Peptides against a protein of PDB entry 7AE7. Designs and how they scored, part 176

Target 1, 321 residues: chain A of PDB entry 7AE7
Amino acid sequence: KVYKDLREFLEVLEQEGQLIRVKEEVNPEPDIAAAGRAAANLGKNQPAVFFEKIKGYKYSVVTNVHGSWQNHALMLGLDKNTSTKDQFYELNRRWDKFPVPPNVVKREAAPCKENVIDKDINLFEILPLYRINEQDGGFYISKASVVTADPEYPDDFNKLNVGTYRIQVKDRDRVGIQALAMHDIAVQLEKAEAENKPLPIAITIGNNPLVTFMASTPVGYNQNEYEFVGALQDGVPMDIVKSDLYDHLYVPAGSEVVLEGHIIPRVRTVEGPFGEFPGSYSGARLQCEVKIDRITHRTNPIFENLYLGIPWTEIDYLMAL

## One batch from the design tools (peptide; made by RFdiffusion4, then SolubleMPNN)

Design b2_p21_6_s2 (from b2_p21_6, 9 letters changed)
Fold by OpenDDE base, seed 3:
Structure b2_p21_6_s2 (fold): chain B 321 residues (1-321), chain A 21 residues (1-21)
Amino acid sequence: as target 1 above (321 residues)
Amino acid sequence: SYKEVEEKNKKLNEEAEEKFL
């Protein structure tokens, strides 16, 4: 099975008993983290947790979407009881199908374009933000697929990068992004900053689960993650659409939320601390800052965010394949 | 309200910045 978007995947997770719905209104803190921990304590078959109602917010949150081997099997369109070994075998078999170029769809055909916000941007109206860890220095978007391009080669689709980065909310229309020197985004940013130019960026939230998987999987600088998504879909192309602000940036057509903007050149602001692992905090550092200039989103957008808990984090499963 | 959440976020960021400087 191939999924067009997060919603199709969540439907399958629910059908397979790998999603719990919390229908009662919850407090963002501590209830989201507490419910995630409770779900993790159910053993190896950790379900996704979908919060329908969050106090103070309009929209829903889903966590732990990739948080089990069963969820990974379902992501690949396999039986939920497929062994880790067989999942790995199938992943590698499909990997050899690279490249599978994506389909570029029209704007009108892209669900991520259903709603547009181009003025008075407020992230808190769109995303039910909360602290993942009690001592975090703010609210984080921890499971976004971030799209950037090489500013010297903007039309080279092979240099389009889709990556996962730690993103702290700084204000209504500003986020901090952790762009480490080893990341492809850092190379692209260096080129933009050399000319004192903004780096165009699209931060995409709530994607086809294979997009999120590939954004968390290192690939070559001249390899496009969307072409691997098509490979992992066993040769079925994924659907992408042009961003509204930038002709050279393509986003998943089915994204729940797309934050379009730019990395501000040569600006660094405090980002962190963040509890990446239980009992360990990554300290605060000077990091890049993104200005959000436009939001597009599906009607009733689902905020997909990372689950961090004991003993395993969701990222451990994303990196273990 | 969104305002209360924004104010909470602002305070958390300010406290983090103060600890970093």
Scores: peptide ipSAE 0.580, ipTM 0.945, DockQ to the pose 0.836
Fold by OpenDDE base, seed 2:
Structure b2_p21_6_s2 (fold): chain B 321 residues (1-321), chain A 21 residues (1-21)
Amino acid sequence: as target 1 above (321 residues)
Amino acid sequence: SYKEVEEKNKKLNEEAEEKFL
């Protein structure tokens, strides 16, 4: 089984008993985190949690999409009861199929292009934002696949980077991004900042689960994560579409929300603190700032966000392989 | 309202900045 988008995966999770649907209106805080913890307490078969109604917001949230070995097996299109050993074997077998180039679809065929916001951008109208942890310094987008390119080689598709970074919402149209020196985005940003130029960026939310997985998996600077997604789909290409603002950036065709913008050159603002792990906080520090210039989104977009609960975090499963 | 959420976010960021500085 191959998934085009998050929605197809959520449907399978629900069919397989790996998704809990919360139909009652919840408060973003503390109910999202509390329900996630309650789901985690169901044992080893931790389901995703889908919140249909969130007080004060228009759209839904889903958490813990990757938060179990069952969900991970299903992501690979395997039986949910596939052993971790067999999942690892299959993952390695498929990895050797790299590269599998993606299909570039037309704009009109890309669900992420159904709606456009290019004026009066307000992230709070599109994303049901909340504090993941009680002591977080703000609201976070913690499960985005962030697309950037090498500004020296913008047309080199092999240098197109799709990574997962901590993103704090700073304002209605600004986010802080944690670009560490070990991340490929930091190399690309350094090149842009050397010339005092903005770095084009697309922050994609609610993707094909293998995109999210690969965005969280370190690869070589000259390796495109989308070509690994195709490999992990056992040789089936994924669908990408050109960004609206940038000819050289491609986003997953099925993304629920795409935030297109730029990293402001040579600007650093306070970001954090953030509870990266239960009971552990990273302190605040100076980080990059992104201006959001355009949003595209699916109708009734689903905000996929990371579950950071006890006893296990979703990160544990995303980084386990 | 979105305004209340924005105001909450602003306050949280300001408090974090004040603690950092």
Scores: peptide ipSAE 0.573, ipTM 0.943, DockQ to the pose 0.803
Fold by OpenDDE base, seed 5:
Structure b2_p21_6_s2 (fold): chain B 321 residues (1-321), chain A 21 residues (1-21)
Amino acid sequence: as target 1 above (321 residues)
Amino acid sequence: SYKEVEEKNKKLNEEAEEKFL
């Protein structure tokens, strides 16, 4: 099975008994984290948790989408009871199919383009934001696939980077992004900042689960993550679409939300603290700041966010494969 | 409302900045 978007994957998770649907209205804090912990305590077969109603918000949240070996098996289109060993075997077999170029779809064929916000941008109207951990310095978008390009070679598709970065919400239309020197985004930002130019960015939320997986998987600077997604789909291309602001940035056609904007050159603001692991906080640091200039989103967008619970975090599964 | 949560987020960021400086 290949998934076009998050919604198709969530449907399969629900059919396979790997998704819990919370239908009652919940408080963002502490109920999302509490329900995630409760789901994690159900055993080794940790389901995704879908919150239909969030107090104070219009839209839904889903967490723990990658939070079990069963969910990872299903992501690969395998039986949910496929052993970890067999999952790794199949992953490696498919990896050798790289590159599988994506399909570039027309704007009118991309679900992420159903709605546009180009003025009076307010992230809080679109995303049910909350603190993942009680001591977090703010609200985080912790499971986004962030798209950037090389500003020296913007038309080189092989240098298009899709990565996962810690993103703190700073204001209605501003986010802090943790761009560490070891990340490909830092190389691209350095080139932009050398010329005192903004770095174009698209922050994509709620994707095909293999996009999220590949965004969390390190690849070479001259390797495109979308071409690995096609490989992991056993040779089936994924669908991408041009961003609205930038001809050289491509986003997953099925993204729930796309935040298009720019990293402000040579600006650093306080980001953090953030609890990356239970009881372990990354301290506050000066980090890059992104201005959001445009939002596109599906109707009734689902906010996919990271589950950070005990005993095993969703990050542990994303890094284990 | 989400506006109250926005204000909460602003306050949290301000407090984090004050602690860092």
Scores: peptide ipSAE 0.567, ipTM 0.942, DockQ to the pose 0.893
Fold by OpenDDE base, seed 1:
Structure b2_p21_6_s2 (fold): chain B 321 residues (1-321), chain A 21 residues (1-21)
Amino acid sequence: as target 1 above (321 residues)
Amino acid sequence: SYKEVEEKNKKLNEEAEEKFL
């Protein structure tokens, strides 16, 4: 089974008994985190948790999408009871299919382009934002696939980077991004900042689960994560679409929300603290700031966000490979 | 309202900045 988007995956999770749907209105805090912890306590087969109604917001949240070996098996299109060993075997087998180039679809064929916001941008109108942890220094987007390119080689598709970074909401149209020196985005930003130029960026939320997986998986600087997604789809290309603002940035065609903008050159603002692990907070630091210039989104967008809890986090499954 | 959540986010950021400085 191959998934075009998050919605197709959530449908399979629900069919397989790996998704809990919360239909009652919840408070973003503490109910989302509390429900995630409760789901984690159901045993090793932790379901995704889908919140249909969130107080003060229009749209839904889903958490813990990658939060179990069953969900991981289903992501690979395997039986949910596939052993970890067999999942690794299949992953390795498919990895050898790299590269599988993506299909570039027309704008009109991309679900992420159903709606556009190009003025009076307000992230709070589109995303049901909350603190993931009680002591977080703000609201976080922690499961985005962030698209950037090499500013010296913008047309080199092999240098297109799709990564996962900690993103703090700073304002209605600004986010802080943690670009660590070990990340490809930091290399690209350094090149842009050397010339005092903005770095074009697309922050994509609610993707094909293999996009989210690959965005969390380190690859070579000259390797494109989308070509690995096609490999992990057993040779089926994924669908991408050109961003609206930038000819050289491509986003998953099925993204729930795409935040297009730029990293402001040579600006650093306080970001954090953030509870990366239960009982462990990374302190506040000076980090990069992104201005959001355009939003595209699916109708009734689903905000996929990370579950952080005990005993296991989604990170444990996303990084377990 | 969106204003209330924006204000909450602003306050959290200000408190984090104050603790960092």
Scores: peptide ipSAE 0.583, ipTM 0.946, DockQ to the pose 0.827

Design b2_p21_6_s3 (from b2_p21_6, 11 letters changed)
Fold by OpenDDE base, seed 1:
Structure b2_p21_6_s3 (fold): chain B 321 residues (1-321), chain A 21 residues (1-21)
Amino acid sequence: as target 1 above (321 residues)
Amino acid sequence: SYEEVEELNKKRNAEAEAAFL
């Protein structure tokens, strides 16, 4: 089975008993994090948690989408009870199908383009933001697939990077992004900053689960994550669409929210602290800043965010395969 | 409201910046 978007995957998770739906209104803090921790304590069968109503916000949150081996099996279109060994075997078998080029769809065919905000941008109107951990320095977007390209080779599709980075909300239209030197985004940013130019960026939220998986999986600088998604879909291409602001950036056609903007060259602002693991905080650091210039989103967008709790986090599952 | 949350986030970011500097 192949999923076009997050919604198709959430439907399967719910059908398979791997999603808890919270229908009552919750407070962003501490209820989202508390419910995530409670779900993680259910043992090996950690469900996704879908919050339909968040006090003060218009839209929904889902957490722990990748938070179990059952969810991982379902992501691969396997039986939820498929052994970890068989999941690895199937993953490796499909990996050998790389590259599987994506389909470029028209703008009018892309669900992520249903709504546009290009004025008076306010992230708080679109994303039901909350503090993931009690001591976090702010609100985080922790499960975004971030799209950037090589500014020297913008037309080289093989150099298009889709990665997962820690993103702190700084203002209604600004986010801090942790671009570490070991990440492909840092190489691309270095090239842009050498010329004192902005680096074009698209921060995509709520994707096909294999996009999120591949964005968390290191690949070669000259390898496109979307071509691996097609491989992991057993040879079925994924659908991408051109970004609105940039001809060289392509985003998943089914993204719930796309934040288009630029990394401000040679600017560093305080980001953090963030509780990456229970009881472990990465300190505040000077990090890059992104200006958001345009938002596209699906009608009633779902904010997918990372669950961080004891004993296993989603990152443990995303990094384990 | 989300406006109150925005102001809370602004305050928290300012506190984090002040603690870093």
Scores: peptide ipSAE 0.428, ipTM 0.909, DockQ to the pose 0.868
Fold by OpenDDE base, seed 3:
Structure b2_p21_6_s3 (fold): chain B 321 residues (1-321), chain A 21 residues (1-21)
Amino acid sequence: as target 1 above (321 residues)
Amino acid sequence: SYEEVEELNKKRNAEAEAAFL
């Protein structure tokens, strides 16, 4: 089975008993994190947790989408009881199908383009933000697929990078991003900053689960994550669409939310602290800052965010392969 | 409200910045 978007995957998770739906209104803190921890304590079959109503917000949250081997099997379109060995075998078999080029769809065919915000941008109106950990310095977008390109080779699709980075919300239209030197985004940013130019960026939230998986999986600088998504879909291309601001940036057609903007050149602001792992905090550091210039989103967008509870984090499953 | 959450976030960011510095 192949999924076009997060919603199709969530439907399957629910059908397979791998999603808990919370229908009652919850407080962003501490209820989201508490419910995630409670779900993790249900055993090895850690379900996704879908919160339909968040107090003070208009839209829903889903957490722990990748938070189990069962969810990982389902992501690959396998039986939920497929062994980790067989999942690994199938993943490797499909990996060899790279590259599978994506389909570029028209703007009018892309669900992520249903709504546009190009003025008075307020992330708090679109994303039901909450503190993941009690000691976090702010609200984080922890499961975004971030799209950037090489500013020297903007038309080289093979250099288009889709990565996962820690993103702290700094203001209504600004986020801090952790672009570490080992990441492809840091190479691209260095080139932009050398010329004191902004780096175009699209922060995509609530994607096809294989996009999120590939964004968390290191690949070569000259390899496109979307072409691996097609490979992992057993040769079925994924759908992408041009960003609204940049002709050279492509986003998943089915993204729940797309934040389009730029990394401000040669600006560093305090980001953190953040509890990356249970009992481990990454301290505050000077990090890059992104200005959000445009938002596109699906109607009633789902905010997919990372579960960081005990005993296992969702990161453990995203990085376990 | 999300506005109250926004203000809380600003406060937390300011506290984190003050602790960094």
Scores: peptide ipSAE 0.431, ipTM 0.916, DockQ to the pose 0.910
Fold by OpenDDE base, seed 2:
Structure b2_p21_6_s3 (fold): chain B 321 residues (1-321), chain A 21 residues (1-21)
Amino acid sequence: as target 1 above (321 residues)
Amino acid sequence: SYEEVEELNKKRNAEAEAAFL
């Protein structure tokens, strides 16, 4: 089984008993985090949690999409009871199929292009944002696949980077992004900042689960994560579409929300604190700032965000491979 | 409302900034 988007995966999770649907209206805080913790306490077979209604918001939230070995097996299109050993074997077998180039689809064929916001941008209208931890300095987008390119080689598709970064919402149209020196985005940003130029960026939310997986998996600077997604799909190409603002940035065709913008060169603002792990807070730091210039989104977009509960975090499963 | 949440976020960010400086 191959998934085109998050929605196809959520359907399978629900069919397999790996999704809890919360139909009652919840408060963004503390109910989302509390329900996530409650789901995590159900044992080793932790389901995703889908919140249909969030007070004050129009759209839904899903958490813990990757938060179990069963969900991970299903992501690979395997039986949910596939052993971790067999999942690892299959992952490695498919990894050797790299590269599998993606299909570039037309704008009209990309679900992420169904709606456009190009003025009066307000992230709070599109994303049902909530504080993950009580001591967080703000709202975080913790499961985005962030697309950037090498500004020196913008047409080199092999240098197109899809990564997962800590993103704090700073304003209606501004986010802080943690670009650590070990990440490919930092290399690209350094090149842009050397010339005092903005770095083009697309922050994609609610993707094909293999895109999210690969965005959290370190690869070589000259390796495209989308070509690994195709490999992990057992040789089936994924669908990508050109961004609206940039000819050289491609986003997953099925993304729920795409935030297109730029990293402001040589600007650093306070970001954090954030509880990355239960009982562990990363302090506030000066981090990069992104201006959001355009949003595209699916109709009734689903905000996929990371679950950071006790005793198990979703990160534990994303990093365990 | 999301506007109230936006105001709350602004307040929290300001508090975090003040604690950093």
Scores: peptide ipSAE 0.461, ipTM 0.920, DockQ to the pose 0.871
Fold by OpenDDE base, seed 4:
Structure b2_p21_6_s3 (fold): chain B 321 residues (1-321), chain A 21 residues (1-21)
Amino acid sequence: as target 1 above (321 residues)
Amino acid sequence: SYEEVEELNKKRNAEAEAAFL
């Protein structure tokens, strides 16, 4: 099976008994993290956890979407009981189909374009934000697929980067982003900052699970993650749509939320601390600042966020394949 | 409300910044 969006995947997870739906109202803290930990303790078949009602917020949260080998099997459209070995074999077989170019759909055909916010931007109205860890310095968007381009080659689709980066919410319309030197975004930012120009950015939340997987998987600078998504879909192209602000940025057509904006050139602000792993905090550092200029979102957007519980974090599963 | 959560986040960020400096 191929999934167009997060919702189609969540439906399959629920049908396969790999999603727990929490229907009662929860507090953002500590209940989301606590329920995630409780679900992780259910053994090897760790389900996704879907929170329908969060006190103070309008919309839902889902966590631990990639948090088990069963969920990874289902992501690949395999039987949920497919062995890790067979999943790896199938992943490698499909990888050889690269490149599979995406389909560019019209704006009116893209679910991520159902709603637009272009003034009075407030991330807290759209995303039910919470601390993932009790000692985090703030709220994080930890499972976004971030789209940037090479400012020297903006029309080169092969240099379009889709990556996962740590993003701290700073205020209503600003986020801090951790762009490490080893990330493709850091190369692109360096080029923009050399000219004292903003770097265009689209932060996409709640995607086709293979988009999220590929955004967390290192690829070559001249390789497009969307073309790998098509390969991992066994040769079925994924659907992308042009961003509203930038002609050269393309986002997944089915994204739950798209934050369009720019990295402010030569500005650094304090970001962190963040508990990347249980009991391990990366200290606060000076990091890049993103101004959010436009939001597009699906009606009743689902905030997909990372689960960082023990014994295995969702990162451990994302990095193990 | 989400506004109260926003203010709490602002406070936490300010505390983190103060601890960094």
Scores: peptide ipSAE 0.394, ipTM 0.906, DockQ to the pose 0.871

